# Peptides against a protein of PDB entry 2L2L: the designs that were tried, part 22

Target 1, 42 residues: chain A of PDB entry 2L2L
Amino acid sequence: SPEERERMIKQLKEELRLEEAKLVLLKKLRQSQIQKEATAQK

## One batch from the design tools (peptide; made by RFdiffusion4, then SolubleMPNN)

Design b2_p18_2_s1
Fold by OpenDDE base, seed 3:
Structure b2_p18_2_s1 (fold): chain B 42 residues (1-42), chain A 18 residues (1-18)
Amino acid sequence: as target 1 above (42 residues)
Amino acid sequence: EEYEKEKEELEKKRKEEL
């Protein structure tokens, strides 16, 4: 139904928001690792 | 130290979806 399609779109938007937040965390973790390696090589 | 704050924020968002 149109209402089932609207519920599915809302669920997929919330899943996308959670995956974007996870990607931000993983990017910061990766950057912290690169910085630790760059400080250990000095 | 930023890791624990962002992990807590991700856990809060996941609890709002359930």
Scores: peptide ipSAE 0.040, ipTM 0.602, DockQ to the pose 0.020
Fold by OpenDDE base, seed 5:
Structure b2_p18_2_s1 (fold): chain B 42 residues (1-42), chain A 18 residues (1-18)
Amino acid sequence: as target 1 above (42 residues)
Amino acid sequence: EEYEKEKEELEKKRKEEL
């Protein structure tokens, strides 16, 4: 139904928000790893 | 070390949505 589609869109928007927050964490993690490797090579 | 706060925040968000 149109109402079921609206509920599904709300759920997918919330899942997207969680994956965006996780992506920020993973980007910081990767940056810190690269920085540690770059400091260990000096 | 800086990641534990952001991990805890992500886990809080995940619990508020379930």
Scores: peptide ipSAE 0.040, ipTM 0.604, DockQ to the pose 0.020
Fold by OpenDDE base, seed 2:
Structure b2_p18_2_s1 (fold): chain B 42 residues (1-42), chain A 18 residues (1-18)
Amino acid sequence: as target 1 above (42 residues)
Amino acid sequence: EEYEKEKEELEKKRKEEL
């Protein structure tokens, strides 16, 4: 149905938004680890 | 500290979608 397709598109957009938020968190975690290693080597 | 705050915000968003 066109309505079922619209519901599926809305769900996939929300899943994409959650995965983007996880990627931002993981990038910040990785950056913090690299900065801690760079400060421990000085 | 910033990591634990952002993790809690992600867990809140995941609970609103379930």
Scores: peptide ipSAE 0.040, ipTM 0.602, DockQ to the pose 0.020
Fold by OpenDDE base, seed 4:
Structure b2_p18_2_s1 (fold): chain B 42 residues (1-42), chain A 18 residues (1-18)
Amino acid sequence: as target 1 above (42 residues)
Amino acid sequence: EEYEKEKEELEKKRKEEL
């Protein structure tokens, strides 16, 4: 139904916001690992 | 050190969805 589609779109938008926040955290984590490796090789 | 704050914020958002 149109109502079921609207509920599904709301859920998918919420899941997308959580995955975007997780992706930002993982990108920062990766950057810090690369920086630690670059400082340990000097 | 910023990772624990961002992890806590992510866990908070996940608890608000449940």
Scores: peptide ipSAE 0.040, ipTM 0.604, DockQ to the pose 0.020

Design b2_p18_2_s3
Fold by OpenDDE base, seed 3:
Order: structure tokens, then C-alpha cells, then sequence
Structure b2_p18_2_s3 (fold): chain B 42 residues (1-42), chain A 18 residues (1-18)
């Protein structure tokens, strides 16, 4: 049904929004780890 | 600081899906 396709598209858009937020978190975590390693080697 | 802000944002977005 066209209404079923619209519901699936809304769900996939919310899943994408959550994975984008997770990616931002993981990038910040990785940057913090690299900075800690660079300060521990001095 | 920036990590803790991103963690709180992710937790808020997960609660908006429930």
C-alpha cells in the first residue's frame, strides 16, 4: 500500500537521524582518545 | 565537555523514538 510505504520511509528517516547522532558521538570519542594518547606520550 | 554534550543529545533522540 502507498500508506505502508510512507510509514516505512518515516521509520527509515528516524533510524538515519539516530545513526547520524551516534556517528557524531563516536567521532568525538575517537578525537578524545587520540588527544589523551598524544598527552600521555609527552 | 563536547563528548558529554553529544552523549546527552543521543540519549534525548533515543527517548523521542520510544
Amino acid sequence: as target 1 above (42 residues)
Amino acid sequence: EEYERALRELERKKKEEE
Scores: peptide ipSAE 0.085, ipTM 0.701, DockQ to the pose 0.020
Fold by OpenDDE base, seed 4:
Structure b2_p18_2_s3 (fold): chain B 42 residues (1-42), chain A 18 residues (1-18)
Amino acid sequence: as target 1 above (42 residues)
Amino acid sequence: EEYERALRELERKKKEEE
């Protein structure tokens, strides 16, 4: 139904917002690891 | 530091969706 489609779109937007936040976290984690490795090699 | 800030931000977002 149109109502089921609207509920599914709302849920997928919420899931997308969480996955975007996880992606930002993983990018910052990777950057922190590279910086630690670069500091440990000096 | 940037990692811990991002972790706190993710935990906040997760609680706003419950």
Scores: peptide ipSAE 0.087, ipTM 0.699, DockQ to the pose 0.019
Fold by OpenDDE base, seed 2:
Structure b2_p18_2_s3 (fold): chain B 42 residues (1-42), chain A 18 residues (1-18)
Amino acid sequence: as target 1 above (42 residues)
Amino acid sequence: EEYERALRELERKKKEEE
């Protein structure tokens, strides 16, 4: 139904928002690791 | 600091979906 499609689109949008938040976290973690390695080599 | 802020933000968003 149109209502089932709308519910599915809302669920997929929330899942996408959570995956985007995970990607931001992983990018910050990676940057922190690279900075720690660059400071340990000096 | 930025990592811990992002972790707390992710944990908050996960609890809003449950």
Scores: peptide ipSAE 0.084, ipTM 0.697, DockQ to the pose 0.020
Fold by OpenDDE base, seed 5:
Structure b2_p18_2_s3 (fold): chain B 42 residues (1-42), chain A 18 residues (1-18)
Amino acid sequence: as target 1 above (42 residues)
Amino acid sequence: EEYERALRELERKKKEEE
């Protein structure tokens, strides 16, 4: 139904917001790892 | 430090959706 499609779009927008937050976390984790490796090689 | 801030932000977002 149109109402089921609207509910699905709302759920997909919520899921997208969580995956964007997870990508920010993974980017910061990766940056911290690279910095630790660069300090361990000095 | 930046990792811990992003973890707290993710946990906050997850709780706003429950």
Scores: peptide ipSAE 0.086, ipTM 0.700, DockQ to the pose 0.020

Design b2_p18_3_s2 (from b2_p18_3, 10 letters changed)
Fold by OpenDDE base, seed 1:
Structure b2_p18_3_s2 (fold): chain B 42 residues (1-42), chain A 18 residues (1-18)
Amino acid sequence: as target 1 above (42 residues)
Amino acid sequence: RRREEEERRERERELEER
């Protein structure tokens, strides 16, 4: 059904937005870890 | 990983068939 497709597309867009936000957080966390390791070696 | 990819492919097929 066109209405079922629209509901599923809306859900997939929300899932995509959550995964993009999670990827940004994980990239920031990884950068902070690398910086802490680099400062602990001085 | 495999189950989550299978569930994603199932959702994609349901979008094409309905």
Scores: peptide ipSAE 0.052, ipTM 0.602, DockQ to the pose 0.042; fails the geometry check
Fold by OpenDDE base, seed 2:
Structure b2_p18_3_s2 (fold): chain B 42 residues (1-42), chain A 18 residues (1-18)
Amino acid sequence: as target 1 above (42 residues)
Amino acid sequence: RRREEEERRERERELEER
């Protein structure tokens, strides 16, 4: 049904938004680790 | 992980057929 398809597209868009937010957080955590290592070597 | 990815692809196919 077109209505079932629209509901599932909304779910997939929300899942994508959550995974993008998680990826941004993981990139920030990784960058913080690299910066801590670079400051510990000085 | 592999099963969840297969179930996601199956849902995407079911949406393309309707």
Scores: peptide ipSAE 0.050, ipTM 0.597, DockQ to the pose 0.041
Fold by OpenDDE base, seed 5:
Structure b2_p18_3_s2 (fold): chain B 42 residues (1-42), chain A 18 residues (1-18)
Amino acid sequence: as target 1 above (42 residues)
Amino acid sequence: RRREEEERRERERELEER
């Protein structure tokens, strides 16, 4: 159904947004770990 | 992994059902 297709497209857009936000968080966490390791070696 | 692939294939079938 065209309505089911529209619902699925909305769900996929929400899933994509959540995964993008998670990737940004993981990148920030990794950067913070590298910075902490670099400061612990001084 | 296997479940996520099955769920993806189910979503793809649901998109092909008119």
Scores: peptide ipSAE 0.046, ipTM 0.586, DockQ to the pose 0.044
Fold by OpenDDE base, seed 4:
Structure b2_p18_3_s2 (fold): chain B 42 residues (1-42), chain A 18 residues (1-18)
Amino acid sequence: as target 1 above (42 residues)
Amino acid sequence: RRREEEERRERERELEER
């Protein structure tokens, strides 16, 4: 149904937004780890 | 969590049957 397709598109957009937020967090955690390693080598 | 996953699987089946 067109309505079922619209519901699925809304869900996939919500899942995409959650995975984008998770990717931003993981990038920040990775950068923090690299900075800690660079400071521990001094 | 469990109910939301069950509802997702039901919607995936309803789209595969059409």
Scores: peptide ipSAE 0.050, ipTM 0.583, DockQ to the pose 0.047

Design b2_p18_4_s1
Fold by OpenDDE base, seed 3:
Structure b2_p18_4_s1 (fold): chain B 42 residues (1-42), chain A 18 residues (1-18)
Amino acid sequence: as target 1 above (42 residues)
Amino acid sequence: EALKRKEKEEEERKRLEE
């Protein structure tokens, strides 16, 4: 159905937005770990 | 930087205790 396709596209766009936000958080956490390790090695 | 200073100080202390 055209309506089912539109609902599925809206759901996939929201899932993509959540995974992008998660990726930004994981990149920040990884950078904080590298900085802590680099400060612990000084 | 602070751990590298402590590691050197501990190594020098071990060399004086031997």
Scores: peptide ipSAE 0.019, ipTM 0.497, DockQ to the pose 0.005; fails the geometry check
Fold by OpenDDE base, seed 1:
Structure b2_p18_4_s1 (fold): chain B 42 residues (1-42), chain A 18 residues (1-18)
Amino acid sequence: as target 1 above (42 residues)
Amino acid sequence: EALKRKEKEEEERKRLEE
């Protein structure tokens, strides 16, 4: 159904938004770990 | 930086003990 396709597109867009937000958090966490390791070595 | 400060302080202590 076209209505089922629209519901699935809305779900996939929300999942994409959540995974993009998670990726930003993981990049910040990785950067913080590298900075902590670099400060522990100095 | 804290490790480099400790290494310099330890090297300075070794120079004063000779």
Scores: peptide ipSAE 0.017, ipTM 0.479, DockQ to the pose 0.005; fails the geometry check
Fold by OpenDDE base, seed 2:
Structure b2_p18_4_s1 (fold): chain B 42 residues (1-42), chain A 18 residues (1-18)
Amino acid sequence: as target 1 above (42 residues)
Amino acid sequence: EALKRKEKEEEERKRLEE
């Protein structure tokens, strides 16, 4: 159905938004770990 | 005839809402 397809597209867009938010969090976490390691080696 | 046309249009609308 065209409506089932539209519902599926809306779900996939929300999943994409959540994975993008998770990727931003993981990048910030990785940067924080690199900074802690760089400060512990000085 | 007009009643049978309205009943068919309502059944087609229900099939599009599922």
Scores: peptide ipSAE 0.024, ipTM 0.379, DockQ to the pose 0.055
Fold by OpenDDE base, seed 4:
Structure b2_p18_4_s1 (fold): chain B 42 residues (1-42), chain A 18 residues (1-18)
Amino acid sequence: as target 1 above (42 residues)
Amino acid sequence: EALKRKEKEEEERKRLEE
C-alpha cells in the first residue's frame, strides 16, 4: 500500500536521525579520549 | 607537560654523566 510505504519511510527517517546522533556522540567521545591522551603525554 | 619535564631532566642527567 502507498500508505504502508509512507509509514515505512517515516520510520527509516527516524532510525537514520537516531543513528546520526549516536555517530556524533561517538565522534565527540573519541575526540575527548585523543585530547586526554595528548594532555597526558605533555 | 609533566612527561616533557621528565624527558628534559633525563636528557640533562645524560649530559652530566658524559
Scores: peptide ipSAE 0.018, ipTM 0.463, DockQ to the pose 0.005; fails the geometry check

Design b2_p18_4_s2
Fold by OpenDDE base, seed 3:
Structure b2_p18_4_s2 (fold): chain B 42 residues (1-42), chain A 18 residues (1-18)
Amino acid sequence: as target 1 above (42 residues)
Amino acid sequence: SALEKRKEEEERKKRELQ
């Protein structure tokens, strides 16, 4: 139904927003690891 | 409600990522 499709689109948009927030966190964590490795090699 | 359970799961995921 059109209502089921609208509910699915709203759910997928919220899932996308959560995965974007997770990606930002993982990028920060990865950058911190690279910086620690670069300081441990000095 | 099944709708309340979904909102609680999404809110939990938001708290785990912040």
Scores: peptide ipSAE 0.031, ipTM 0.482, DockQ to the pose 0.051
Fold by OpenDDE base, seed 2:
Structure b2_p18_4_s2 (fold): chain B 42 residues (1-42), chain A 18 residues (1-18)
Amino acid sequence: as target 1 above (42 residues)
Amino acid sequence: SALEKRKEEEERKKRELQ
């Protein structure tokens, strides 16, 4: 149904938003680790 | 499981009613 399709689209948009937020966090954690290693070598 | 199939069918029917 159109309503089932709209529910599925809303669910997939929310899943995508959560995965994007997780990816941003993981990229920041990775960058922070690289910076800590670069400062520990000085 | 027969219980799992019943839960999936109830969830499907709940989606069809919305």
Scores: peptide ipSAE 0.026, ipTM 0.456, DockQ to the pose 0.044
Fold by OpenDDE base, seed 5:
Structure b2_p18_4_s2 (fold): chain B 42 residues (1-42), chain A 18 residues (1-18)
Amino acid sequence: as target 1 above (42 residues)
Amino acid sequence: SALEKRKEEEERKKRELQ
């Protein structure tokens, strides 16, 4: 139904927001690791 | 609880999409 399709689109948008938040966290973690390695070499 | 009723409603909606 059109209503089921709209519910699916809303769910996929929520999943996308969660994956975006996870990606931001992983990027920050990676950056922190690179910075710690760069400071440990000094 | 009101929280349990919301989770059950979301789980029902998720089953209707399958």
Scores: peptide ipSAE 0.031, ipTM 0.468, DockQ to the pose 0.056
Fold by OpenDDE base, seed 1:
Structure b2_p18_4_s2 (fold): chain B 42 residues (1-42), chain A 18 residues (1-18)
Amino acid sequence: as target 1 above (42 residues)
Amino acid sequence: SALEKRKEEEERKKRELQ
């Protein structure tokens, strides 16, 4: 139904926001690891 | 499990949209 499609679109938009937040977190984690390695080598 | 029931519900909803 059109209502079920609208509910699914809302769910997919929420999943997309969660995956974007996860990507930002993983990018920050990787950057922090590189910075820790660079400070441990000095 | 409660997690398995949720995945089965999402898979049913995905089949109803196709």
Scores: peptide ipSAE 0.030, ipTM 0.496, DockQ to the pose 0.039

Design b2_p18_4_s4
Fold by OpenDDE base, seed 5:
Structure b2_p18_4_s4 (fold): chain B 42 residues (1-42), chain A 18 residues (1-18)
Amino acid sequence: as target 1 above (42 residues)
Amino acid sequence: SALREREERRRREEEEKE
């Protein structure tokens, strides 16, 4: 159904938005860990 | 007429399954 396809496309767009937000948070967490390790070695 | 009705029925079933 064209309506089922539209619902599936909306779901996949929301999943993509959530994974993009998660990727930004994980990148910030990784940068904070590297900075803490670099400050603990000084 | 019966061949055209069978093709229209198959087309509706394909449009409903999509």
Scores: peptide ipSAE 0.021, ipTM 0.392, DockQ to the pose 0.031
Fold by OpenDDE base, seed 2:
Structure b2_p18_4_s4 (fold): chain B 42 residues (1-42), chain A 18 residues (1-18)
Amino acid sequence: as target 1 above (42 residues)
Amino acid sequence: SALREREERRRREEEEKE
């Protein structure tokens, strides 16, 4: 059904948005760890 | 014919699933 395909596309777009937000958080956490290590070595 | 009505019902159920 075209309506089922549209529902699936909306679900996949929301999953992608949640994964992108998770990746941004993990990148910020990694950068904060690297910065803390670099400040502890000075 | 009961056979033709059953075939039309199957065709509508296939078109509704695609």
Scores: peptide ipSAE 0.020, ipTM 0.385, DockQ to the pose 0.033
Fold by OpenDDE base, seed 1:
Structure b2_p18_4_s4 (fold): chain B 42 residues (1-42), chain A 18 residues (1-18)
Amino acid sequence: as target 1 above (42 residues)
Amino acid sequence: SALREREERRRREEEEKE
């Protein structure tokens, strides 16, 4: 059904938005750990 | 910095030996 296809596209767009937000958080966390290690070595 | 704290400790130990 065209309606079932539109529902699936909406679900995949929401999943993509959540994974993008998670990737931004993980990149910030990784950068914070690298900075903490670089400051602990000083 | 841990390097600065170590250098300050070394400086105090040198000043205590003079």
Scores: peptide ipSAE 0.023, ipTM 0.408, DockQ to the pose 0.005
Fold by OpenDDE base, seed 3:
Structure b2_p18_4_s4 (fold): chain B 42 residues (1-42), chain A 18 residues (1-18)
Amino acid sequence: as target 1 above (42 residues)
Amino acid sequence: SALREREERRRREEEEKE
């Protein structure tokens, strides 16, 4: 169905949005870890 | 034919449900 296809496209767009948000969070977490390690060595 | 019109309606309802 064209309606089922539109539902699947909406779901895949939401999954992609959640993965992009997760990648941004993981990048920030990694940067915070590197900064904490660099401050613990001083 | 009223029979053909009823069959076309069922076919459209099946195509809308797939």
Scores: peptide ipSAE 0.019, ipTM 0.395, DockQ to the pose 0.044

Design b2_p18_5_s1 (from b2_p18_5, 8 letters changed)
Fold by OpenDDE base, seed 4:
Structure b2_p18_5_s1 (fold): chain B 42 residues (1-42), chain A 18 residues (1-18)
Amino acid sequence: as target 1 above (42 residues)
Amino acid sequence: SKREKELEEELEKLRKEK
């Protein structure tokens, strides 16, 4: 139904928001780790 | 680092929301 489709779209939008937030945090964490390794090798 | 702990804590919160 149109109402089931709208509920599914809302759920997928919330899942996407959470995965995008995780990806941003993981990229920041990875960048911090690479910076630490580069400073420990000097 | 304090910043890495804050990022790990926020990642843990986002894992509990699923």
Scores: peptide ipSAE 0.297, ipTM 0.824, DockQ to the pose 0.032
Fold by OpenDDE base, seed 2:
Structure b2_p18_5_s1 (fold): chain B 42 residues (1-42), chain A 18 residues (1-18)
Amino acid sequence: as target 1 above (42 residues)
Amino acid sequence: SKREKELEEELEKLRKEK
């Protein structure tokens, strides 16, 4: 139904928002680790 | 690092919302 499709789109948008937020945090964490390794080798 | 702990805590919150 149109209503089932709307509910599915809403759920997929929320899942996408959470995965995008997670990706930003993982990129920041990775960058912190790389910077620590670079400063420990200097 | 304090910053890494804050990032890990926020990642754990996002995992609980799924």
Scores: peptide ipSAE 0.294, ipTM 0.823, DockQ to the pose 0.032
Fold by OpenDDE base, seed 5:
Structure b2_p18_5_s1 (fold): chain B 42 residues (1-42), chain A 18 residues (1-18)
Amino acid sequence: as target 1 above (42 residues)
Amino acid sequence: SKREKELEEELEKLRKEK
């Protein structure tokens, strides 16, 4: 139904929001690790 | 670091929402 499709789209949008937030945090964590290693080698 | 722990805690919160 149109309502079932709308519910599925809303769920996929929420999953996408959570994965995007996770990706941002993982990128920041990776950057922090690289900077820490680069500072420890000096 | 303190910042790495804060990022790991936020990642754990996002994992609990699934």
Scores: peptide ipSAE 0.297, ipTM 0.823, DockQ to the pose 0.031
Fold by OpenDDE base, seed 3:
Structure b2_p18_5_s1 (fold): chain B 42 residues (1-42), chain A 18 residues (1-18)
Amino acid sequence: as target 1 above (42 residues)
Amino acid sequence: SKREKELEEELEKLRKEK
């Protein structure tokens, strides 16, 4: 159904938004960890 | 780090929205 397709697209867009936000936070966390390891080896 | 704890808490909030 066109209505079922629109519901699925809305759900996938919300899931994508949450995964993109999560990816930004994980990249920041990873960068903080790399910087700590590089400073602890000095 | 305080900043890493804040990022982990924000990640845990996003995991609870699914």
Scores: peptide ipSAE 0.291, ipTM 0.822, DockQ to the pose 0.032

Design b2_p18_5_s2 (from b2_p18_5, 7 letters changed)
Fold by OpenDDE base, seed 3:
Structure b2_p18_5_s2 (fold): chain B 42 residues (1-42), chain A 18 residues (1-18)
Amino acid sequence: as target 1 above (42 residues)
Amino acid sequence: SEREEELEKELEKLRKEK
């Protein structure tokens, strides 16, 4: 159904938004960890 | 680090929205 397709597209867009926000936070956390390791080796 | 703990808390909020 066109209505079922629109509901599925809205759900997938919300899931994508949450995964993109999570990816930004994980990249920041990973960068902090790499910087700590590089400072602890000095 | 306090900044890493804040990032982990925000990640945990995003996991609860699913």
Scores: peptide ipSAE 0.273, ipTM 0.815, DockQ to the pose 0.032
Fold by OpenDDE base, seed 5:
Structure b2_p18_5_s2 (fold): chain B 42 residues (1-42), chain A 18 residues (1-18)
Amino acid sequence: as target 1 above (42 residues)
Amino acid sequence: SEREEELEKELEKLRKEK
């Protein structure tokens, strides 16, 4: 139904929001690790 | 680092919402 499709779209939007937030945190963590390694080699 | 630990804690929260 159109209503079932709308519910599925809302769920996929929430999953996307959580994956985007996770991706931002993983990128920040990776950057911190690279900077820490670069500082430890000096 | 403290910042890495904060990022890991926030990642763990996001994993519990799934």
Scores: peptide ipSAE 0.277, ipTM 0.817, DockQ to the pose 0.031
Fold by OpenDDE base, seed 2:
Structure b2_p18_5_s2 (fold): chain B 42 residues (1-42), chain A 18 residues (1-18)
Amino acid sequence: as target 1 above (42 residues)
Amino acid sequence: SEREEELEKELEKLRKEK
């Protein structure tokens, strides 16, 4: 139904928002780790 | 690092919303 499709789109948009937020945090964490390794080798 | 602990805490919140 159109209503079922709308509910599915809302769920997929929320899942996408959470995975995008997680990706930003993982990129920041990875950058912190690489910077620590680079400063420990210097 | 305090910054890494903050990032890990925020990742744990996002995992609980799923």
Scores: peptide ipSAE 0.270, ipTM 0.814, DockQ to the pose 0.033
Fold by OpenDDE base, seed 4:
Structure b2_p18_5_s2 (fold): chain B 42 residues (1-42), chain A 18 residues (1-18)
Amino acid sequence: as target 1 above (42 residues)
Amino acid sequence: SEREEELEKELEKLRKEK
């Protein structure tokens, strides 16, 4: 159904938004960890 | 680091929204 397709698209858009937000936070956390390791080796 | 703890707390919130 067109209505079922629209509900599925809305769910997939929300899942994508949450995964993109998680990816941004994980990239920031990884960058902080690499910076700490680089400062601890000096 | 306070910044890492804030990032971990925000990651935990995003995991609870699924």
Scores: peptide ipSAE 0.283, ipTM 0.819, DockQ to the pose 0.032

Design b2_p18_5_s4 (from b2_p18_5, 8 letters changed)
Fold by OpenDDE base, seed 4:
Structure b2_p18_5_s4 (fold): chain B 42 residues (1-42), chain A 18 residues (1-18)
Amino acid sequence: as target 1 above (42 residues)
Amino acid sequence: SERERELEEERERLRREK
């Protein structure tokens, strides 16, 4: 159904937004780890 | 959650209608 397809598209857009937010958090965590390792080697 | 069950049932229906 066109209505079922529209509901699925709305769900997939919200799932995508949540995975993008998670990816940004993981990138920040990884950068903080690298910075801590670089400061511990001085 | 009840909402998570409803979403998984709807995803399973959409897999069968393809």
Scores: peptide ipSAE 0.030, ipTM 0.484, DockQ to the pose 0.067
Fold by OpenDDE base, seed 5:
Structure b2_p18_5_s4 (fold): chain B 42 residues (1-42), chain A 18 residues (1-18)
Amino acid sequence: as target 1 above (42 residues)
Amino acid sequence: SERERELEEERERLRREK
């Protein structure tokens, strides 16, 4: 059904947004770890 | 499944649109 397809696309859009937010958070966390290590070595 | 293929194609389209 076109309505079922639309519901599934909405779910995939939400999952993609959550995955993107997680990737941004993990990149920030990794950058913060590298910066802390670089400041601890000075 | 045909449905699983359609879902992965739509997920891939949404990844390319950004």
Scores: peptide ipSAE 0.038, ipTM 0.531, DockQ to the pose 0.065
Fold by OpenDDE base, seed 3:
Structure b2_p18_5_s4 (fold): chain B 42 residues (1-42), chain A 18 residues (1-18)
Amino acid sequence: as target 1 above (42 residues)
Amino acid sequence: SERERELEEERERLRREK
């Protein structure tokens, strides 16, 4: 039904937002690790 | 994963009900 399609589209949009937020977090964690290693080498 | 299979099966169902 059209209503079931709309529910599935909402779920897929939520899953996409969660994976985008996770990707941003992992990039920040990686950058923080590189900065800590660079400060430990001084 | 099992969850990825369930999501693809639901995507295929949605393509058939169109």
Scores: peptide ipSAE 0.033, ipTM 0.518, DockQ to the pose 0.103
Fold by OpenDDE base, seed 2:
Structure b2_p18_5_s4 (fold): chain B 42 residues (1-42), chain A 18 residues (1-18)
Amino acid sequence: as target 1 above (42 residues)
Amino acid sequence: SERERELEEERERLRREK
């Protein structure tokens, strides 16, 4: 039904938003690790 | 993942039913 399709599209958009937020956090964590290693070698 | 397969299968079902 059109209503089931709309519910599934809303769910997939929310899952995409959560995975994008997780990717941003993991990229920030990786960058912080690289910076910490670069400062520990000085 | 299993969850990603379930979501794509259900998306494909919804594309067939219109």
Scores: peptide ipSAE 0.040, ipTM 0.539, DockQ to the pose 0.120

